# Peptides against a protein of PDB entry 5CWW, part 2

Target 1, 194 residues: chain A of PDB entry 5CWW
Amino acid sequence: VPKLQGPFDFDLNPEDEQDDEVELKDIYVIGEKPRVADLMRGEEEELEMMKEDQHNGLSLNIICLLSTSGQVKICLDIDGVEAQWLPPRSKNKRLFAPPPEPPSLLTFQTFDTLKPAEVTPDGWPMFSEDATSPYSFYVTHPAGITYISLTPWVFRLESELQSDSEAGTEFRIDLLAKGQGSERDRIFTQTRTQ

## One batch from the design tools (peptide; made by RFdiffusion4, then SolubleMPNN)

Design b2_p14_3_s1
Fold by OpenDDE base, seed 3:
Structure b2_p14_3_s1 (fold): chain B 194 residues (1-194), chain A 14 residues (1-14)
Amino acid sequence: as target 1 above (194 residues)
Amino acid sequence: AAAAAAAQTLRPAR
């Protein structure tokens, strides 16, 4: 039986200090890059073909949060949260271990998918996957549909995470965080028929 | 190391 995880602590970007009441409506998780070398243990020829097409995804899990207002938060799991299961009912061990501190999520980016005039108090926006890329998805709201892609930054961030050089990594990551954010395109807008 | 540097960079300076 899967164990319920959370609460998570959020290390918010200072731009988020203005929204004291974010009501969350949906969550979308992009799993870390599969360890293809561990999965393909025994098929060396398919491993070489997959290495050429590997625009290697991010080695961190990405957690996307969606509010009633259509605000998207892109969070990074730096702690490497793994799936947890309830321990088997073994009648004997006093786990007097203090509960582990909840893992923290790092807020990488926050952005809106709705205009202020499109926000409704009963709005229930939702995520949906893009079948063509694990790093692209849609936000659907009654007012419209927004395409989102993390591809402008995710591969550059991975390159920094895989770099053996600590020199300038902090500066380059700061430039990535302040630079070109996620791609966002409104692919459909519901016209209010007056 | 790089993930820890990323975390430090992306954390708001308190």
Scores: peptide ipSAE 0.029, ipTM 0.696, DockQ to the pose 0.022
Fold by OpenDDE base, seed 2:
Structure b2_p14_3_s1 (fold): chain B 194 residues (1-194), chain A 14 residues (1-14)
Amino acid sequence: as target 1 above (194 residues)
Amino acid sequence: AAAAAAAQTLRPAR
């Protein structure tokens, strides 16, 4: 039986200037790059083809959160949250293990997909995948559709995570965080037929 | 190591 996970601590959550609890409506998870090297142990030719397949994704899980207001939060799983299962009914309740610290998600970026006039109290925005890229997706709302791509930063972040050089990594990651955010394009706007 | 450096860098200096 899967174990319920959470709560998650949000590190770097900008103080939502609105004390209004951001009502989340949807979640979209981009899984970490599969460790194909561990799965393909013995198939050297397929391993070369999969290394050449430039789907050099991020080695971290990405968790996208969507609010009723159309706010998107892009979070990084630094701790490597894995699927947990309820322990087998072994009668040895070690009742005295301190609860594990809740896993932390790192808020990398926050942005809006809706204009203030497009926000509705009963709005139910939702994520949908892009079949052309694992790092691109759409936010669909009754007011319109927004294309989002993480490609401007994700591959650069992965390059830093894989770099053996600790020298300047902090500086380069700071530049990535402050630099070019996710691509965002409103591809469709619903014309309110009066 | 690099993920921990990323986490430290992304943390705004309080």
Scores: peptide ipSAE 0.029, ipTM 0.696, DockQ to the pose 0.021
Fold by OpenDDE base, seed 4:
Structure b2_p14_3_s1 (fold): chain B 194 residues (1-194), chain A 14 residues (1-14)
Amino acid sequence: as target 1 above (194 residues)
Amino acid sequence: AAAAAAAQTLRPAR
């Protein structure tokens, strides 16, 4: 039986510290890239060919959160949260282990998909997948549809995560966070029937 | 290490 996970702590970006209490309406999870090394154990030649594909996704899970206002938060699972299962009924829980610290999610980026005039109190925006890329998705709201792509930064972040050189990684990641954010394109806008 | 560096960079300075 799957274990319900959470609560999660959110490490907010300093730019997002001013976010009022945002009512969440939807969640979208982009799973980490398959561990090719674990899947291809014994196929070393195919492993090398797949490592050269710089389009191997992020080794971290991405958690996208969507509010009533159409605000999107892009969070990174730095702790590597895996699917948990309920312990077998027969194993004595060590009654004296402190509860594990809740896993943290790192808020990488926050942005709006709606204009202030498009926000409605009863708005219920939703995520939907893009079949062409695991790192692209849509936000659908009654006011319109917004395409979102994480591709401007996700592969660069992965390159930093896979780098053997720790030197300057923090600085380069800071530049990624402050630099080219996620792509956003309003592909459809509902015409207000006056 | 790089994930930890990412976390430190994006965390608000306490």
Scores: peptide ipSAE 0.025, ipTM 0.667, DockQ to the pose 0.022
Fold by OpenDDE base, seed 5:
Structure b2_p14_3_s1 (fold): chain B 194 residues (1-194), chain A 14 residues (1-14)
Amino acid sequence: as target 1 above (194 residues)
Amino acid sequence: AAAAAAAQTLRPAR
């Protein structure tokens, strides 16, 4: 039986501490790049072919959160949260260990998909995948549909995570965080017929 | 190391 994980601590920007009242409506998870090198241990030729087809995704899980207001939070799993299972019902492990600290998610970016006038109290925005890219998705709301792509930064972030040089990594990551964020395009707007 | 550096950079200055 899968173990329920959480709560997660969110390392949010202090400016977003006022958004703790934001009602979440949906969650979208982009899994980390598969460690094909670990899975294909002993099949070096097939590994090379699969590495070329693996458009170098991020080695971190991405967790996208969507609020009633159409706000999207892009979070990174820095701790590398793995799937866990409930231990078999063995009656005799007194967990005298303190509970492990909850894993933290790092908020990379927050942005709106709706204008203030489009926000409705009964709104139920939802994520949907893009069949063309694992790092692109749609936010659907009664007021419209917004395309989102993480591709402007995700591959550059991966390049920094795989760099053996610690020199300037912090500076380059700061430039990624402050630079060109996720692509957003409103592909459909519902005209409210009066 | 790089993930920890990323986390430090993206963490808000408290």
Scores: peptide ipSAE 0.013, ipTM 0.596, DockQ to the pose 0.022

Design b2_p14_3_s3
Fold by OpenDDE base, seed 3:
Structure b2_p14_3_s3 (fold): chain B 194 residues (1-194), chain A 14 residues (1-14)
Amino acid sequence: as target 1 above (194 residues)
Amino acid sequence: DAAAAAAQTLRPAR
């Protein structure tokens, strides 16, 4: 049986402009790119074709968090959180290990999908996947639907993570985090029938 | 400064 993971600590979390505790309503996980070389062990011809797709995803897991207010937090799993399972009932041998430190998530971006006038205290926005891209998704709220894409930065971040040169990597990642944010498009707005 | 801290954390430990 899989173990429920958490709590997570949030590094570089922006101060929420609202004094109100951010109530989370949904979570969306984008898994790291598959290790194509490990999966295609023995299929050299298919491995060459998949390496030619210059759009290999990010080597980090992405954790997207959605609040009642329609705020999206994009977090990066730098620690490489592994899947955990409940221990078998017979190994009571961990009674003296200190609890492991909670894993951290790096807050990479935070943005709103709703206008302040669209926010409701009983709002329950939800994520849904885009079948066309693992790095694109929708936020659905009663006020409307917002398309989100991480593609403007995710491949550039991967290129920096795979670079052998430390020279200027910090500066380029700083430019990525401050520069081109995630694409955000309101594809549907519910007309308030007066 | 947050992005510089992110960049330092994202550097693979050599």
Scores: peptide ipSAE 0.023, ipTM 0.608, DockQ to the pose 0.023
Fold by OpenDDE base, seed 1:
Structure b2_p14_3_s3 (fold): chain B 194 residues (1-194), chain A 14 residues (1-14)
Amino acid sequence: as target 1 above (194 residues)
Amino acid sequence: DAAAAAAQTLRPAR
């Protein structure tokens, strides 16, 4: 049986200038790239073809959070959060293991998809996938549809994570977060029929 | 194009 996960701590979360608890409405997860080397163990020829495809995704899971206000928060799973299961009914309850520390997510980017005048208190924006890229998606709200792409930074981040220098990874991620925004395009706006 | 004008008004939240 799967175990409920959380709470998660948010590292480098900008102080939400709103004292109001950001009410989340949806979550979108972009899984880490498959370890092709582990999957193709014994198929060296197909492994070479898949390594040459420069479109190797990010080695980290990406967690996108969507609020009622249409705010998108892009979080990176640095710790490598894995699926957890309820322990088997072993009679040895380790009654004395401290609770594990909550996993942390790195807040990479935060941005709006709605104008202040488009925000509604009962709004329920939703994510939807893009069939053309795992790193692109849509935010749908009654006011409109916004296309989002992480491609401007995701491949650069992966290149830096794969660099021989593991030292300063967190610092390089912070520099990318400050320097490279996600692509945002409002593809549809609902005309208010007056 | 109305779409291009809408995209330019999504200021990054400072």
Scores: peptide ipSAE 0.010, ipTM 0.421, DockQ to the pose 0.190
Fold by OpenDDE base, seed 2:
Structure b2_p14_3_s3 (fold): chain B 194 residues (1-194), chain A 14 residues (1-14)
Amino acid sequence: as target 1 above (194 residues)
Amino acid sequence: DAAAAAAQTLRPAR
């Protein structure tokens, strides 16, 4: 039986006193790039061709959260949350190990897809995938559709995570977090017929 | 600084 995981702690959550009031409506998960090296164990030539594709994506899971207000929170799974299973019902000894510390998600970016006047109390915005890129998606709300792409930063972040050079990595990641945010484009706006 | 804390957390565990 799968184990229910959570709660998750949010590291670097903006001090918006409103986070306790943020009603989440949807979740979108971009899985880590497949460990092709583990899948292609024995096909060195195909492994070299797939390593040359520097665009294989991020080695971290990305968790996107969407609120009723159309706020998107982009979180990184640094701890590498794996699927947990309930221990088999073997009758021997729950030693009360203290519950493991809850896994944390790193809040990388937060942004709005709706204007304040477009927000509705009964709003149910939803994620949908982009068939053209694993790192692009849409937020659909009755007021409109917003295209989002993580491509401006995701490949640069992966390059830093894979760099053997610790020298300046912290500085370059700080520049990524402060610099180029996700691409965001409102591709459709619903005209309210008054 | 959220970016500095992100940079520290994103350091690959040796």
Scores: peptide ipSAE 0.024, ipTM 0.616, DockQ to the pose 0.024
Fold by OpenDDE base, seed 5:
Structure b2_p14_3_s3 (fold): chain B 194 residues (1-194), chain A 14 residues (1-14)
Amino acid sequence: as target 1 above (194 residues)
Amino acid sequence: DAAAAAAQTLRPAR
């Protein structure tokens, strides 16, 4: 049986300090690209063909959080949180290890999908997948549907994470965080019939 | 510096 994980600490950008009271309604997780090199030990020819396909994803898990207000937070799992299983009912609870420090999530980007006038106290916005891309999804609310794509930055971030050159990586990552954010397009708006 | 903190956090643990 999978173990429930958490709490997670959030490393927030200092500009987002006002969000301590965000009621979350949904979570969408984009898993890291598989480490095919670890899976294909001894199959060098198949590993070379799969290296071209490995360039198509981020080596970090992405956790998207959605609030009642339609605010989306894009978080990165830097600690590399692995799937945990409930220990078998064997009586050896190591009751004497301090609980491990909670894993941290880096808040990479925050943005709204609703206008202030579209926000409702009973709002329950939901994520849904895009069948065409693992890095694209929809936010559905009674007021409308918003398409979101992480593709403007995710592949550039991966290129920086895989670069052996530390020179200028910090500057390029800061430009990614401040620059071309996620694509956001309102594909449907519910017209209020008066 | 927020950029240096973000870059240190984004380093995959080796």
Scores: peptide ipSAE 0.013, ipTM 0.553, DockQ to the pose 0.022

Design b2_p14_3_s4
Fold by OpenDDE base, seed 4:
Structure b2_p14_3_s4 (fold): chain B 194 residues (1-194), chain A 14 residues (1-14)
Amino acid sequence: as target 1 above (194 residues)
Amino acid sequence: SAAAAAAQTLRPAR
């Protein structure tokens, strides 16, 4: 039986966001790229070709959170949260292990998909997948549909995470985080029937 | 900045 995970701590939430006021309506998870090294064990040449493909995706899970207001939070799972299972009923819980520290999610980016005038108290925005890219998705709300792509930064972030050179990595990641790097396009707007 | 802290957190574990 899967174990319910959480709570998660959110690192680097914008100070102006009262998280306590943000009612979440949906969650979208982009899984980490498959560990090609683990899959290709014994095929070193093919492994090298696949490592050169910077388009293999991010080695971190991405957790997208969607509020009633149409606010999207893009969070990075730095701790590498894995699926947990309920311990078998027969193993003595070591009654003396300190509770594990709650896993943290890094809030990488927050942005709105709705204009203030489009926000409704009963709004129920939802995520949907883009069949063309694992790093692209849609937010559907009664007011409209917004396309979102993480591709402008995700591959650059991966390149920094895989870099053997620590030199300037912090600076480049700081630039990525400061950049409004996610693409957002309102592909449909519901016309208010007056 | 939040970005600087993000950068610190995202540093590859040595």
Scores: peptide ipSAE 0.018, ipTM 0.543, DockQ to the pose 0.024
Fold by OpenDDE base, seed 2:
Structure b2_p14_3_s4 (fold): chain B 194 residues (1-194), chain A 14 residues (1-14)
Amino acid sequence: as target 1 above (194 residues)
Amino acid sequence: SAAAAAAQTLRPAR
């Protein structure tokens, strides 16, 4: 039986006094790149071709959260949250293990997909995948559809995570966090027929 | 780890 996980602590949550008021409506998870090296054990030539593919994605899970207001929060799983299962009924619960510290999600970016006038109290925005890229998706709301792409930063972040050079990694990641955010384009707006 | 360095960098200096 799967174990319910959470709560999660949000690192770098902007002190939006409104975060306690953020009603989440959807969650979109972009899994870490597959460890192809473990799958291709013995196929060195194919492994080299797959390593040269600059589009191998991020080694961290990305968790996107969507609120009723159309706010998107992009979080990075730095702790490597894995699927947990309930222990078999026959193992005595060690009743005295302190509860593990809740896993932390790192808030990388927060942005709005709706204008204030488009927000509805009963709004139910939803994520949908892009078939052309694992790092692109859509936010659909009755007011319109917004395309989002993480590609401006994901591959650069991965290059820093894979760099053997600890020197300047902190500085380069700080530049990524402060620099080019996710691409965001409103591809459709619903005309209210009066 | 680079992930730990990333986490430290992304964390605003309190």
Scores: peptide ipSAE 0.023, ipTM 0.633, DockQ to the pose 0.021
Fold by OpenDDE base, seed 3:
Structure b2_p14_3_s4 (fold): chain B 194 residues (1-194), chain A 14 residues (1-14)
Amino acid sequence: as target 1 above (194 residues)
Amino acid sequence: SAAAAAAQTLRPAR
């Protein structure tokens, strides 16, 4: 039986300090890239073809959070949170292990999918996947549908995470965080029938 | 690690 995970601590970007009460409505998780080398043990030819695709995904899990206001937070799992399972009923709980510290999520970016005039108190926006890319998704709200793609930064971030040189990594990642955010396109807008 | 350097860069300066 899966164990409920959380709470998570959020390392927020200073730009997010202004939203005191974000009511979350949905969560979308993009899993880390598979360890192709571990999955393809014995299939060296297929492993070489998959390594040539320089567009392998991020080695970190991505957690997307969606608020009632249509705000999206993109969080990175730096700690490497793994799936947890309930212990089998027969193992005596070690009554004396301190509770583990909650894992932290790093807020990479925050952006809105709705205009202020489109926000409703009873709004329930939802995520949906893009079947064509693991790093693209949609936010659906009664006011409209927004396409989102993480591709502008995900592969560049992965390149920095795989670099053997720590020199300038901090600077390049800071430039990524301040640079091109996620692609955002409003693909549908609901016309208010007057 | 590059991940630790990334985390330090993306964390708000306290």
Scores: peptide ipSAE 0.022, ipTM 0.617, DockQ to the pose 0.021
Fold by OpenDDE base, seed 5:
Structure b2_p14_3_s4 (fold): chain B 194 residues (1-194), chain A 14 residues (1-14)
Amino acid sequence: as target 1 above (194 residues)
Amino acid sequence: SAAAAAAQTLRPAR
């Protein structure tokens, strides 16, 4: 039986302390690129063909959170949260192990998909996938539809994560965080019929 | 690790 995981600690920007009151409406998870090398251990010839697909993704899980206001938070799983299962009903509660520290999610970006005048208290925005890219998705709200793409930074972040040299990595990642954010395009706007 | 360096850089300075 799968184990319920959480709570997760969010490493939020302290400037966003006011966002702790944000009511979440949806969650969207982009899984890490598959470790084909670990899965194909012993099948070296098939591994070479599948390596081309490994160049096209991030080695971290991405967790997207969506609020009633249409705010999107993009979070990174730095700790590498894995699927957990309930232990078999063994009578040995190790009564003396401290509870493991909750895993943390790193908030990478926060942005709005709605204008303040489009926000409704009964709004129920939702995520939907883009069939053309694993790192692109849509936010649908009664006021409109917004396309979002993480491609401007995801592949550059992966190149830093795979770098053998720690030299300048912090600087380059800081430039990624402060530089080109996610692409965001309003593809549809609902005209309020008067 | 590069992931730990990334986390330190992306974490807001407390």
Scores: peptide ipSAE 0.023, ipTM 0.618, DockQ to the pose 0.021

## One batch from the design tools (peptide; made by RFdiffusion4, then SolubleMPNN)

Design b2_p15_1_s1
Fold by OpenDDE base, seed 5:
Structure b2_p15_1_s1 (fold): chain B 194 residues (1-194), chain A 15 residues (1-15)
Amino acid sequence: as target 1 above (194 residues)
Amino acid sequence: MTLAEKLAALVKRRR
């Protein structure tokens, strides 16, 4: 039987945003790039072709959260949350194991997709995938559609995760963290017919 | 900790 996971702790949540005040409407998950070496045990020829595809993704899960107000929160699964199963009904569960610490998500970026005048109390924004890129998606709201791309930082972060050299890592990470982050473009706006 | 410090710690843990 699958175990219910959560709650998750959000590392670097903005102090002004009490999590209790943000009503979430949707979630979008970008899975980590497959560990081709672990999947293709015994097929060396297909492993070489798929190694080129390993350069095309992040070795971390990305969790995107969308609020009623059209706020997007981009989180990184830094702990590597795996599927958990309920242990078999063994009568001798040591009642005294401290509960495991809840898994943490690292808040990478938070931004709005709606203008203040476009926010509605009954708003139901939704994510949708981009068929052309695993690291791009859309936020759809009755007021408009916003394109989002994580490509400006995802490949730079992966390059640091896969680098054998510590030289300049702290400087490059500081530049990544202080950068513009994700690309955002409003591709459609619904004109209110007066 | 800043975002940069947390990302640097992540990178150090994964290497």
Scores: peptide ipSAE 0.599, ipTM 0.952, DockQ to the pose 0.773
Fold by OpenDDE base, seed 1:
Structure b2_p15_1_s1 (fold): chain B 194 residues (1-194), chain A 15 residues (1-15)
Amino acid sequence: as target 1 above (194 residues)
Amino acid sequence: MTLAEKLAALVKRRR
């Protein structure tokens, strides 16, 4: 039986966002890059060919949250949340282990995809994947479609995660955190027929 | 902690 996971704590959640006020409508998860080296253990020749085609994705899961208002929150899974299964019913409940701390998601970026005048109380924005990139997606709402790309920062963050050099890491991470973040472009706007 | 500090700590923990 799958174990129910959560609640999740949002680290660096904006203090002004009362979690109680944000009605979430959709979730989009970008899985971590496959550890091809771990999967292909014993097939050295195929491993070399697959390393070249690896547009080296992020070695972290990304969790995107979408509100009714069209707000997107991009979170990093820093703890590495994995699928958990309920242990077989062993009679020895160790009644005395404190519950583990809930896993934390690091809030990387929050932004709006809708103008205030486009927000509707019955709005149901949804994520849609981009078949051309795992790090790009669309937010679809009756008012329009917004393209989002994480590519401006994902590959930079991964380069730091994979770097053997500590030199300048803090500076490059500071530039990444203060940068423009995710690309967003309104590719379609619904024209109100007069 | 800032986002930068948390990301830097994450990077350091993963290396």
Scores: peptide ipSAE 0.600, ipTM 0.953, DockQ to the pose 0.775
Fold by OpenDDE base, seed 3:
Structure b2_p15_1_s1 (fold): chain B 194 residues (1-194), chain A 15 residues (1-15)
Amino acid sequence: as target 1 above (194 residues)
Amino acid sequence: MTLAEKLAALVKRRR
C-alpha cells in the first residue's frame, strides 16, 4: 500500500499568499527524466545513442498545483521525493523515531489562468496533458482553456544541472529566475451567450 | 534567499 506523504513545505511562497486561503482542486506531476545510465546497465552501444537524447527533460520532478480560482503554482522537487510504501506488518514498531522533516518544494512560479470576472465559487478547473510534450499541459475551466509550456526554462535549468563548469552559472541562473518563466496562452474562451 | 540564490545552491549541490 502506498504511504501518504506530506505535509510539504513551500519554499519561497509569496509572503502575501496565505496558503490557508487557497483551495486546491487539481495536481499535475511531471516526473524527472529517467537516468538512462541506470536503465541501460550493460548496453553500452545503445547508451551512446541515447546520450544525444539526454537533453529531453529535467532531472527534477515538477509539481503543479491548481486552485479553484485558476491559480497555477509550479513547484520543483528539490529533495527528490520518492514513492514510499507502508512497511510490511512486522512486530517491531520503532514507535520512537521522530517523524522525518517534511520535504520542501521550491515555488518556481505562480500565475493566474482566469480573469477575476471568470472566477466562480463552483468553478472546477482541471489539468490535462499535452500529447506532444511532457513539459506542456492545459488548464480547462468552464470559462476557457489555457495552454501552458515549461519549455522556456526547463531545458536551461537542466543544462545548468548537468554542466561541469561553474563559470557563469550564477549569471545564467539569475537570468532564468528573472525571465518571463512559463509560456501561457488562452487558446479558447467561452462566449457567454447573453 | 532569492529564487536565483536557491536555484544556484541546488545546482551546486547536485554537481
Scores: peptide ipSAE 0.599, ipTM 0.953, DockQ to the pose 0.764
Fold by OpenDDE base, seed 2:
Structure b2_p15_1_s1 (fold): chain B 194 residues (1-194), chain A 15 residues (1-15)
Amino acid sequence: as target 1 above (194 residues)
Amino acid sequence: MTLAEKLAALVKRRR
């Protein structure tokens, strides 16, 4: 039986956003890239070809959260949350292990997909995948559809995670963090027929 | 800590 995981703590949540006030409606998870090095033990030639695909995804899970207001929060799973199973009913009540610290999600970016006038109390925004890229998706709301792409920063972050060079890392990360670089495009807007 | 500092700490931990 899968273990229920959570709650999650949000690291670097905007100070003005009491998480308790944000009604979440949907979640979209972008899984980490497969550990090709662990899968391809013995096939060095395919490992080089897969390294040349400059589009190898992020080695972190990305958790996207969507509020009723159409706010998207992009979070990084920095702790590496894996699927957990309920321990077998072993009679060893280790009754006294302190509860593990809740896993933290690092808030990378928060942005709106709706204008304030488009927000409705009965709005039910939803995520949908982009079949062309694992790092792109849509937010669908009755007011419109927004395309989102994480590609502008995901591959840069992965390059830093995989780099053996410490030289200039802090500078490049500072540029990445300041860039707030998710692409957003409103591809459809519903005209309110008065 | 800033986002940059947290990301830098993450990168250092993963290397």
Scores: peptide ipSAE 0.597, ipTM 0.952, DockQ to the pose 0.777

